# Ledger of designs, part 105: peptides against a protein of PDB entry 4LZF

Target 1, 155 residues: chain A of PDB entry 4LZF
Amino acid sequence: GGRLVVFPNGTRKELSADGQTVKVMFFNGDVKHTMPDQRVIYYYAEAQTTHITYPDGMEVLQFPNNQTEKHFPDGRKEITFPDQTVKTLHPDGREESVLTDGTIIQLNPDGSKVIQFNTGQREIHTADFKRREYPDGTVKTVYSDGRQETQYPTG

## One batch from the design tools (peptide; made by RFdiffusion4, then SolubleMPNN)

Design b2_p20_5_s2 (from b2_p20_5, 8 letters changed)
Fold by OpenDDE base, seed 5:
Structure b2_p20_5_s2 (fold): chain B 155 residues (1-155), chain A 20 residues (1-20)
Amino acid sequence: as target 1 above (155 residues)
Amino acid sequence: MEAKLKEFEAEEAAYEAAEA
């Protein structure tokens, strides 16, 4: 059968019968689960936060405000905000946000910004211009020098 | 005795809204 160890400080350690699952209930209310798949699930009682660490270095954080963060071994982070916006932070400095309305916002390492609107329009921001691409193929560009160009679709 | 894992601070990066 399983084993229960109770420490003098009130910490309890539960061992499964096969020894593959360990549950530690700390005196402060924190809980640590070591699972057969070697993932570690830690619950911080005061912060009401769950932290899962995987053997490959993947980490998942679940916060009490319903925010979730995934920390990938390559340094990428994926944040799901309480409003369900998903933001990805890439190790190269690129950021991508997917809004609940389907809009995608990309921030590039060079400082350029791309917005893919849910309407099918796309907007590109650079140091030199702002460009709007329309679903019909029309492209409008406003350059930093004040020039404006419109490219019409071929049809 | 078992040890507590280090506390983690949430990412401070905020998402942005699209502008028309």
Scores: peptide ipSAE 0.043, ipTM 0.551, DockQ to the pose 0.018
Fold by OpenDDE base, seed 4:
Structure b2_p20_5_s2 (fold): chain B 155 residues (1-155), chain A 20 residues (1-20)
Amino acid sequence: as target 1 above (155 residues)
Amino acid sequence: MEAKLKEFEAEEAAYEAAEA
């Protein structure tokens, strides 16, 4: 059968008969599972958060508010918010958010921002201007100095 | 949102080392 170890502080360790599955129940209520596939599932009792670590360096966080974070070995992070917005943080500093309505928000390392609306409109934010591009080809630009420009598709 | 550090892993390791 399996093995149960009870430590002096009240922590309990359960080992499977093959030793491939280990469950540690800490005295504070935290739980650690080491699985045969070498993933480690840690549950923080106070925070009610689950943290899964994989042998390849992948990490998955599950928060009590239903937010999920994936930390990829390459440094990329993917956050699924409770509202099901998905935000990806890239190692190069680029951030992308996909909203449930299909809107895509991109933050670039240079500080520029691009919003691709589900309507087909696109908005570009730079240090110098905010620009709205419309599906009909109209482009409206508001410059940082307050100047506005409209470009029409027919010239 | 950030997760806190895993608690008591060092203590666990100490107990495991004592059992070995």
Scores: peptide ipSAE 0.051, ipTM 0.722, DockQ to the pose 0.118
Fold by OpenDDE base, seed 3:
Structure b2_p20_5_s2 (fold): chain B 155 residues (1-155), chain A 20 residues (1-20)
Amino acid sequence: as target 1 above (155 residues)
Amino acid sequence: MEAKLKEFEAEEAAYEAAEA
């Protein structure tokens, strides 16, 4: 059968009969589960936050406001916000946000920004210009020096 | 957001060592 150990400080440790699952209930209310797949699920009682660690180095944080963060072994982070926007932080410094309407916002390490609208329009922001690309091939550019240019598709 | 430290794991290990 399973085993229960009660420590003098009030911490309780439950071991499954097969020894593959361990549940520790700390005296402060925190809970630690070690699972057969070697993932560790730690619950912080005060913060109401769940932290899952995987053997490959993946980490998952679940916050009480319904935000979820995934920390990948390669240094990439993926944040799902309460509004269901998904933001990816890449190791190279690039950031990408996918909005619920399908709009994609990319922030590049050089400070440039690209917005891919759900309508098929694309907007590019650089230090030198702001450019809007339309599905029909029209391109409108506003340069930092105040010049404006419109390029029309070849008909 | 940041998670808090797992401060109580080291104490658990000390009790486990005493049990063994």
Scores: peptide ipSAE 0.046, ipTM 0.688, DockQ to the pose 0.174
Fold by OpenDDE base, seed 2:
Structure b2_p20_5_s2 (fold): chain B 155 residues (1-155), chain A 20 residues (1-20)
Amino acid sequence: as target 1 above (155 residues)
Amino acid sequence: MEAKLKEFEAEEAAYEAAEA
């Protein structure tokens, strides 16, 4: 059968009969599960945070405020905020946020920003201008010098 | 949100008992 190991400090280690599942209950309240698939699930009692590590290098953090972070082996991070907004941090420095209303906000490494509104409008922010694109094909540009241009759809 | 978390390690000395 399985076995229990009790350490002098109060830490307890439970081993399955096959030895493939290990549960460590630390004296501080932390819990570590080693699973047969080599996932390690660590619960930090004080922080009330769960940290899952996968053999491929994937990591998942679950915070007590319902925020979840996924750290991908390629360096990408995906953050699901408590409001269910999903933010992706790319290794190249690009950031994308998908709001619950369907709005997508992209921050580019060059400092430019693109907002795709749920209305179908798109706004592009650069150092030189802000541009609003409308579903009808109208494009309004406000340049940094205050000049404005409107491009009308070809009809 | 970034948390600085450090795992604990079990000691080597232990009492062992069959549980299952």
Scores: peptide ipSAE 0.067, ipTM 0.670, DockQ to the pose 0.157

Design b2_p20_5_s3 (from b2_p20_5, 14 letters changed)
Fold by OpenDDE base, seed 4:
Structure b2_p20_5_s3 (fold): chain B 155 residues (1-155), chain A 20 residues (1-20)
Amino acid sequence: as target 1 above (155 residues)
Amino acid sequence: MEKLREEFERELAAYEEELA
């Protein structure tokens, strides 16, 4: 059978019969689970937040507002917002947001922005221009000086 | 949050060391 230890401060430690699962219930209501796969699940009672740490360095935060954050060992972060938008922060400074409608917004380290619309249109923002690419191959560019250019598809 | 966790885990570790 399992074992329960109650400490003087009120913290409780429960061990599974096989010893592979450990549940610590801290006196403040926090809960720590150590699982057979060596992931550690910590629940912050006051914040109602779950923090999962994996042996490979992966971390997952689950917030009461339904936001989740994944912190990858390579430094990448992935945030799933309550509206289910997924934002990825890359170590190189690139940010990518995937909206629920399929739109992808990319922010590049150089300050450029790329929007891939769910319609197949693509918009590129740079310091020098805004460019709209259409599925038919048409490309419209508005330059910072106000000049406009339309490139028509071949054929 | 993390600071409190560290304190609680440290206190637990101290208890476990004492009992071992």
Scores: peptide ipSAE 0.299, ipTM 0.837, DockQ to the pose 0.227
Fold by OpenDDE base, seed 1:
Structure b2_p20_5_s3 (fold): chain B 155 residues (1-155), chain A 20 residues (1-20)
Amino acid sequence: as target 1 above (155 residues)
Amino acid sequence: MEKLREEFERELAAYEEELA
């Protein structure tokens, strides 16, 4: 019940019987699917990359190395690396990486860096100091001038 | 990638307009 159109350049267009799905096979091997839910799935043959666009503005890129990138309508970008690390880039410039072991690395717009270790320790990097916070309340600070300070818990 | 896609989609659109 569907129909096939073959264009002079070799591009093919297939329409489903219900007319809700359109498949375009370009002469170079690229493939474009328009789905009933209005998402568009484009496959780049040379790059072996899939690009999905949604009506709400969401975009998903799937690369041959198993990396996935999600581009959200609010400007946020989420990258899932092959090792399953997830990196989020926020519109305000903040970046957050979540490692598979639970460690969280945050890069702030002001240039500061915060590492939340899976052990409960936290490390803070600023222009003025590097600070390590321990679960027992101990805090060790190394200042930019080389001075070191240890703050012990009060309890 | 994207530039080539745009070219292919423009060419397709031109064909579809011709057939319409």
Scores: peptide ipSAE 0.304, ipTM 0.839, DockQ to the pose 0.211
Fold by OpenDDE base, seed 5:
Structure b2_p20_5_s3 (fold): chain B 155 residues (1-155), chain A 20 residues (1-20)
Amino acid sequence: as target 1 above (155 residues)
Amino acid sequence: MEKLREEFERELAAYEEELA
């Protein structure tokens, strides 16, 4: 059978019969699960937040507002917001947001921005121009000096 | 949050060491 240890401070430790699962219930209400796959699931009672750590260094935070954050070993972070928008922060400084409608917003380390609309249009923002690309191949560019250029698709 | 966790885990470790 399993084992239960109750410590003087009120913390409780439960071990499964096979010893592969450990549950610690701290006196403050926090709960720590150590799983057979070596995941550690920590529940912060006051914050109502779950923090999962994996042996490979992956971390997952689940917040009471339904936000989820994944911290990858390479430094990448993926945030799923309550509205289900997913934002990825890359180690090189690039950020990418995927909206629920399928629109993708990319912020590049050089300051440029690319919006891939769900309509198939793409908008590119640089220091020198703003460019709109259309599904039919038309490209409209507005340069910082005020010039405008339209490139029509070749038949 | 994290600091409290560390304290609790350290205290637990101390208890477990005493029982070992």
Scores: peptide ipSAE 0.297, ipTM 0.834, DockQ to the pose 0.234
Fold by OpenDDE base, seed 3:
Structure b2_p20_5_s3 (fold): chain B 155 residues (1-155), chain A 20 residues (1-20)
Amino acid sequence: as target 1 above (155 residues)
Amino acid sequence: MEKLREEFERELAAYEEELA
């Protein structure tokens, strides 16, 4: 059978029969699970937040508002918002948001912005121009000096 | 939040060493 240890401060430690799972219930209501795969699941009672740490350095935060954050060992962060939008923050400063309708918004370190619409249209914003690319191959560009250019597909 | 966790874990470790 399992084993239960109760410490003088009220903290309780429960060991599974095989010794592979450890559950610590702290006196303040926090709970720490150490799993057979060596992941550690810590529940903060006051914040109602779950923090999972993996042996490879991966971390997962689960908040009471249903937001989830993944912190990857390479420095990348992935945030799933309550509305199910997924935002990825890359170590180089690039940010990508994937909306529920499939639209992708990319913010680049140089300040440029790219929107890939779910319709297949693409819009590129730079310091020098805004450009709209259409599925048929048409490209419309508005330059910062006010000049407009339309490029038609080669037929 | 994280500071309290560290304190609780240190206290637990101290208890476990005393019992071992």
Scores: peptide ipSAE 0.297, ipTM 0.836, DockQ to the pose 0.246

Design b2_p20_5_s4 (from b2_p20_5, 12 letters changed)
Fold by OpenDDE base, seed 2:
Structure b2_p20_5_s4 (fold): chain B 155 residues (1-155), chain A 20 residues (1-20)
Amino acid sequence: as target 1 above (155 residues)
Amino acid sequence: MEAKLEEYKRQLAAYEAAEA
């Protein structure tokens, strides 16, 4: 059968009969659960946060506000916000957000920003200008000095 | 939030070491 160890401080360790599952319930309410697939589930009672570690180095954080964070072995992070917006943080400093309406926002390491709207319009923000590209080929640019330029589609 | 999470991780590690 399984085995239960109770420590003097109140910590409890439960082992399955096959030895494949180990659950440690610490005296402070924290829990460590080792699963047969070698994932380890940490529960931090005070923060009400779940932290799952996988043998390949993947980590998943689940917060009480329903936010989920995935930490990939390559350093990439993927955050799913409570509103279901997904933000990806790349190791090179790029950030990409996908909104629920399909809008994609890209923040580049140089500070430039690209917004791909669900309408097919695209907006580019740089230190020098803001540019709006329309599906018909029209391009409107507003420069930092206040100058405006419109390029009309050819054809 | 991240700093507090790291504190909890350290606390858990300390508990695991004490109960090993």
Scores: peptide ipSAE 0.054, ipTM 0.685, DockQ to the pose 0.083
Fold by OpenDDE base, seed 4:
Structure b2_p20_5_s4 (fold): chain B 155 residues (1-155), chain A 20 residues (1-20)
Amino acid sequence: as target 1 above (155 residues)
Amino acid sequence: MEAKLEEYKRQLAAYEAAEA
């Protein structure tokens, strides 16, 4: 059989018979659940937040607003927002957001921004210009000095 | 939100330490 320990403060610790599962229910309602696969599930009662840690260093956060965050061992962070936008934060500072319509927004460490629209158009923002690339190969550039350039595709 | 989570983690750790 399992084992139940009840501490004087009301915290409870449940151990499975095989010892592979440990559940600590703290007096404040918080829970720590160690699973056979060695993931640890933290539930913070007041915040209604679930935090899962994996042996490989992966962490998953689930917030009551339906936001989910994945913290990868390589330092990458993936956030699924309540609106289902998925944002990836890379260790090098690059950020990529994938919108529900398929649009991809990339923020680069150099400050440039790239939007890949679901229509196939792409917009590039730099310190010097904004550039719109069209599926037909047309490229329109608006430079910071106000100059505009249109590059037409070759026939 | 993150700051609050870290606080909870700290508190949880303290609870575990106290109950160990």
Scores: peptide ipSAE 0.057, ipTM 0.690, DockQ to the pose 0.083
Fold by OpenDDE base, seed 1:
Structure b2_p20_5_s4 (fold): chain B 155 residues (1-155), chain A 20 residues (1-20)
Amino acid sequence: as target 1 above (155 residues)
Amino acid sequence: MEAKLEEYKRQLAAYEAAEA
């Protein structure tokens, strides 16, 4: 049979009969589950947040507002927001957001920003200019000095 | 996001202290 240990501070530890599952219920309401597959599930009662750690170093956070964060062993983070936008944070500092409509927003380490719209238009933001590229080949640039330039497609 | 992270960090610290 399983085993239950109750500590003087109110913390409880439950061991399965096979010893492969361990559940620690802390006095503050937090819970730690160690599973047979060696994943560890933490529940933080005050935050109502679930934190899963995997043997390979991956971590998954589940927040009460339905936000989910995955922390990969290589340092990459993937955040799924409540609105289902997915943001990837790369270890080199690059950030990419994929919106539900297919729009992709990229923030680069150099501070530039690129928006790939679902319409095929692309917008590039740098310190020196904002540029809009259209599917027909038209390119409109607004420079930081206020100058505007339109490049028309070759006919 | 930042507020959630800070809340998590506080809870993690409390959890680790309780487990020790």
Scores: peptide ipSAE 0.025, ipTM 0.651, DockQ to the pose 0.050
Fold by OpenDDE base, seed 5:
Order: structure tokens, then sequence, then C-alpha cells
Structure b2_p20_5_s4 (fold): chain B 155 residues (1-155), chain A 20 residues (1-20)
């Protein structure tokens, strides 16, 4: 059978019969699970936060507000917000948010911003202009000096 | 997000202290 060890400080350690699962219940209410697949599940009681670490270096954080964060071994982070927006932070500094309606918002390292709307429209923000591209080929640009330009589709 | 990350870091520190 399994084994339970109770330490003088109140920490408890449970070992499965096969020895492949270990559960540590700390005196402060925190919990550490070591699983047969070598993932480690931390539960922080005060924060009500779950932190999973995988042998390959991946980490998953689950917050009480329903936010989830995945930290990939390559340095990429994926955040699922409570509203189910998914934001990916790339190691090169690029950030991409995918909204629940399919809209994609990209923040580029050069400071430019691109919004790909679910309607097929695309909006580009740079230091020099804000540009709206329409599916029909129309392009409207508002320059930083206030000048506006409309490019009509050809063909 | 930042507030949750800070809270996580505090709890991680507490966990490490408890495990030591």
Amino acid sequence: as target 1 above (155 residues)
Amino acid sequence: MEAKLEEYKRQLAAYEAAEA
C-alpha cells in the first residue's frame, strides 16, 4: 500500500504504493504533486494558483481568474485571458493576440501594429500612418500630418 | 496579468521556503 508521512511541522507526504506518485501537502496549504510522467503540479493555496512543470521545461500556470499561461522551452509564452483571448509573446519581441471573434492583433518589434479583422479588413499602424485595407482592394491611409489618401482598387 | 505574476512569484518564494 501507499505510505503517509506526517512531519512535526504539519507537512504531509503521501507516496503511492508503486512509488511513482508523490503528494506533498505543506503546512501552509500548498501542494506539490510529482506524477509518474515526471510533471510536477504545484498548487499555491493562498493564490489559488496551479503551476505545472514538465520535464521538457514547459510550464503551465493557471490563475483563479481563469487566466492560463504556457511558458514554452523556446521562450515563447502563450496567455489565455479570462475572456479567452489568446496572446502569444514570441522570443523576437513580436506579440500576437487572437480574439474570440477571430480578429488578430500583431505588435511588431519595430513598433508597428497590424490588426487583421474577422471581416477581412486589415489595419496597419506605423509611426507615419494608419492604414485600412479593405477586401475589395480599397486602401485608406491617414498620415501623421493629417493628410488622407484613398487608393481605389484596380481591375 | 502583472498582479497575478507577482502573486505567483510570492507564492513560489513561500513554497521554496517551506520546502527548504
Scores: peptide ipSAE 0.025, ipTM 0.647, DockQ to the pose 0.051

Design b2_p20_6_s1 (from b2_p20_6, 10 letters changed)
Fold by OpenDDE base, seed 3:
Structure b2_p20_6_s1 (fold): chain B 155 residues (1-155), chain A 20 residues (1-20)
Amino acid sequence: as target 1 above (155 residues)
Amino acid sequence: SRLEQNEKELAEQEAALAAA
C-alpha cells in the first residue's frame, strides 16, 4: 500500500502504492503534488496561489481572487479575470479580449483597434480613420482630416 | 525562493534519515 513519511522538521511525504503520486506537505503549509501525468501542482500557502506546471512547458496560475492565467509554451498568455472576461496576449503583440456579452476587442501591434460588437457591427480604429461596418453592408468612415464617407450596400 | 528553500530542506531531511 501507500506510505506516509513524517520528517523531524514536520514536513510530510505521502506516496501512493505505485509511487506515481507524491504529495509533500511542507512544514510552512506549502503543498506539492507530483501526478502520474508528470504535472506538478504547487500550492503557496501564504499567497493562497496554485501553480501547475506541465511537461510541455504549459503553466497555470490560480489566484485567490479567482483570476486564472495560462502560460502556453509558444509564449501566448490567456487571462481569465474574476468577471469572466478572457484576455489573450499573443506572441506577435496582438491582444484580444472577449467580454461576457460576446463583444471582442482586438488591439493590434500597429496600434489599430477592432471592436466586434455582439450586434454584428464592427468598428475599426486606425491613425487615419474610424470606421463602422454594419450588418447590412453599410460602411461609415470618419477620417482624421475631417472627411466623412458613407458607402451603401448594393441591392 | 520559498520553493527552493522547501526543496533544499526536504533533501537535507531525507539525507539525514538515510545516514542514520
Scores: peptide ipSAE 0.370, ipTM 0.881, DockQ to the pose 0.917
Fold by OpenDDE base, seed 4:
Structure b2_p20_6_s1 (fold): chain B 155 residues (1-155), chain A 20 residues (1-20)
Amino acid sequence: as target 1 above (155 residues)
Amino acid sequence: SRLEQNEKELAEQEAALAAA
């Protein structure tokens, strides 16, 4: 069987029979689980936040507002917001948000923005223009100087 | 950090227990 150690300060340490699972319940309400797969699950009682660390460097944060953040070993971060929007921050500075309606918003390091609408339309924002691409191949561009251009599909 | 504090306190408790 497992064993439970209760320390004088009120911290409790529970060990599984095989010793591969350790649960520490700290006197301040925090909880630390060390799992057989070497992941560590830490619960911050005051913040009501769960922090999971994996041996490969992956980290997962779960916040009380239902936001989840994944920190990948490659430096990528993935944030799932309470509304279930998923935002990915890439190491190269690119950010991508996937909205619940299927719209994808990409923010590029150069400051440009690309919106892929769930309708199949795409909008590109640059310093020089906003461009709307339509599924039929039509492209409408509004330039920063106010000029507008329409490119019509072939066929 | 809070975690570091908890880990330190735990280590101290374990050390004290081992010394007893």
Scores: peptide ipSAE 0.378, ipTM 0.882, DockQ to the pose 0.942
Fold by OpenDDE base, seed 5:
Structure b2_p20_6_s1 (fold): chain B 155 residues (1-155), chain A 20 residues (1-20)
Amino acid sequence: as target 1 above (155 residues)
Amino acid sequence: SRLEQNEKELAEQEAALAAA
């Protein structure tokens, strides 16, 4: 059978029968689970936040407002906001947001911005131009000097 | 941190029980 140790300060430690799971219920309400797969699940009682750490370096944070953050070993971060928007921050400085309507917004390290609309249109913003690409292959570019160019699809 | 404090206190409690 499992074991339960109750310490004088009120902290409780529960060991599974196989010794593979350890649950510590701290006197302040925090809870720490060490799992057979070596992940550690820590619950901060006051903040109502769950922090999961994996042996490969992955970390997952779950906040009471329904926000979730994943911290990948490569330095990438993925944030799922309460509205279910997903934002990915890449180590190279690139940021990508996927909106609930399917729109994807990409911010590039060079300052350029790409919006992939749910309609299939794509808009590219650079220092020199804004370009709109349409599903039919039409491309409209407005340059910083005010010049406009339309490229028509072939066929 | 709060986690570090909890772990330290747990270690102290375990040490105290082992010494008793």
Scores: peptide ipSAE 0.376, ipTM 0.882, DockQ to the pose 0.934
Fold by OpenDDE base, seed 2:
Structure b2_p20_6_s1 (fold): chain B 155 residues (1-155), chain A 20 residues (1-20)
Amino acid sequence: as target 1 above (155 residues)
Amino acid sequence: SRLEQNEKELAEQEAALAAA
């Protein structure tokens, strides 16, 4: 069977019969699970935060406010905010947020911003202009100098 | 870090028991 070791300082170590699962309950309330698949689940008692590390380098953080962060081995990060917005940070510097209504906000490394609205409209922000694209093909551009242009759909 | 401290503490506890 399994075994339980209770140390003088109050830390407890529980081992499964097969030795593949280890649970350490530290005296300060923290808990560490080492699982058969080699993932490590660490719970910080004071912060009420769970940190999971995987052998491939993947990490998952779960915060008490219901925020979840995934750190991928390739450097990408995915943050699910309490409001369920999902933000992806790419290694190239691009950031993408997907809102619960389906709106997508993209921040590009060049500083430009693109908003794809759930209505089918798209807004593009650059240093030189803001542009709104409409589903019917109309495009309205407001330049930084205040000039405005409207391009009407063809056909 | 807190994790490192806990792991060090555990190692010390285990070493102490092994030496006893």
Scores: peptide ipSAE 0.374, ipTM 0.881, DockQ to the pose 0.925; fails the geometry check

Design b2_p20_6_s2 (from b2_p20_6, 10 letters changed)
Fold by OpenDDE base, seed 1:
Structure b2_p20_6_s2 (fold): chain B 155 residues (1-155), chain A 20 residues (1-20)
Amino acid sequence: as target 1 above (155 residues)
Amino acid sequence: SRLEENEAELERELAALAAA
């Protein structure tokens, strides 16, 4: 059978029969699970937030508003917002947001921005121009000097 | 952090039990 230890301060420690699972219920309501796969699940009672740490360095945060954050060992972060938008923060400074409608917004380290619309249109923002690419191959460019160009598709 | 505080408290409780 398992073991239960109740400490004078009210903290409780439960060990599974095989010793592979440890559950600590702290006096303040927080809970710490150490699992057989060596992941640690910590629940912050007041914040109602769950923090999972994995042996490989992966971390997962689950917030009461249904936001989830994944912190990858390579430094990448992935945030799933309550509206189910997924934002990825790359170690090189690139940020990518995938909206539920399929729109993808990319912010690049050089300051450029790319929006891939769900319609198939793409908009590119650079220091020199704003460009709209259309599915038919038409490209409209507004340059920083005020010039506007339209490139028509080649059949 | 709150986790560190709780873990430290647990460690104190464990030490107290070992000393008793």
Scores: peptide ipSAE 0.196, ipTM 0.814, DockQ to the pose 0.915
Fold by OpenDDE base, seed 2:
Structure b2_p20_6_s2 (fold): chain B 155 residues (1-155), chain A 20 residues (1-20)
Amino acid sequence: as target 1 above (155 residues)
Amino acid sequence: SRLEENEAELERELAALAAA
């Protein structure tokens, strides 16, 4: 059968019969679950935050505001915000945000920015220009020097 | 970390019980 140990300080340790599941309920309200698949679930009572660690190095943080963060072994970080926007931070410094409406915002390491609108329009921001690309093939560019250029579709 | 502190305390409790 399972085993429950209650320590003098109030900490409780519960073991499954097979010993593969361990639940520690600390005196301060924090909880640690060790699961058969070797993932460890930490719950911080005061912060109301859950931190899951996986054997492969994956980590998941769940915050009380419904934000979730995934920390991948390769260094990538994925944040799901309460509004369900998903932001990915790549090891190379690139950041991508996917909005719930399908808009994708990319921040590149060189400082450039690309917005892929759900309408099919794309906007590119560089140090030298802002460019809007339209689904019909029209491209409008505003350069940093104030010059404007419109390229019309051919065909 | 808070977790490390909790675990350290648990280890202390275990050690105390073992020494009793």
Scores: peptide ipSAE 0.194, ipTM 0.813, DockQ to the pose 0.802
Fold by OpenDDE base, seed 5:
Structure b2_p20_6_s2 (fold): chain B 155 residues (1-155), chain A 20 residues (1-20)
Amino acid sequence: as target 1 above (155 residues)
Amino acid sequence: SRLEENEAELERELAALAAA
C-alpha cells in the first residue's frame, strides 16, 4: 500500500503504492506533486497558483484569475488571459495576440504591425504606410506622406 | 523563494529523522 509520513512540523509526505507518485503537503499549505511522468506540480496555497514543471523544461503557470502561462523550452511564452485572449511571445521578439473573435494581431520586431481581422481583411502598419487588404483583392495603402493608392483586383 | 524554503525545511526534517 501507500505510505504516509507525518513530520513533526506538520508536513506530510504521501507515497503511492507503486512509488511513482509523491505528494508533499507542506506545513504552510503548499503542495508538491511528483508524477510518474516526472512532471512536478507545485501549488502555492497563499497565491492559489499552480506551477507545473516538465522534464523537457516546459513550465505551466495557472493563476487564480484564470490566467494561464506556458513557458516553452525554446523561450516562447504563451499567455491565455482571463478573457481567453491568447498572446504568444516569440524569442525573436515577435508577439501575436489571438482575440476571442478570431482577430489576430502581430507585432513584429521591426516595429510593423499586422492585423488579420475576422472579416478576412488584413491591415499592415509600417513606418511608411498603412495598408488594408480586402477579401475581394482590393488593397488600399495610405503612405506617411499622405499619398493614397488603391490596387484593384484583377478580374 | 517559498518553495525553496519549504524544500529546505523538508530536507531538515528528513535529516533529523534519519539521525534519530
Scores: peptide ipSAE 0.197, ipTM 0.815, DockQ to the pose 0.854
Fold by OpenDDE base, seed 3:
Structure b2_p20_6_s2 (fold): chain B 155 residues (1-155), chain A 20 residues (1-20)
Amino acid sequence: as target 1 above (155 residues)
Amino acid sequence: SRLEENEAELERELAALAAA
């Protein structure tokens, strides 16, 4: 069977019968789980934050405000905000936010911005222009010099 | 860090028990 060890300082260590699961309840309220799949789940009692580390280097942080952060081995980060917006930070500097209404906002390393609306419209912002693309193929561009251009779909 | 302190304390307790 499993076993429980209680140390003089109040720390408690629980071992499963097979030794594959270890739970340490520290004297300060923190908890550490070592799982059969080699992930480590650490709970910080004061911060009420859970930190999961995986053998491949992935890390997951769960905060008391319901925010979750995933840190991938390739350097990518994914943040799920309390409002359920998901923001991805890519190693190349690109940032992408997916809103709950389906809108996608992309910030590019060159400073350009692309918004894919849930209506099917797309808006592109660069240093030189703002462009709106419509589902019917119409494209409207406002250039930085004040020139405006409309490109109509071919019927 | 807090984690390092907890791990170090656990190691000290284990060492003390082994020496007894």
Scores: peptide ipSAE 0.197, ipTM 0.816, DockQ to the pose 0.904

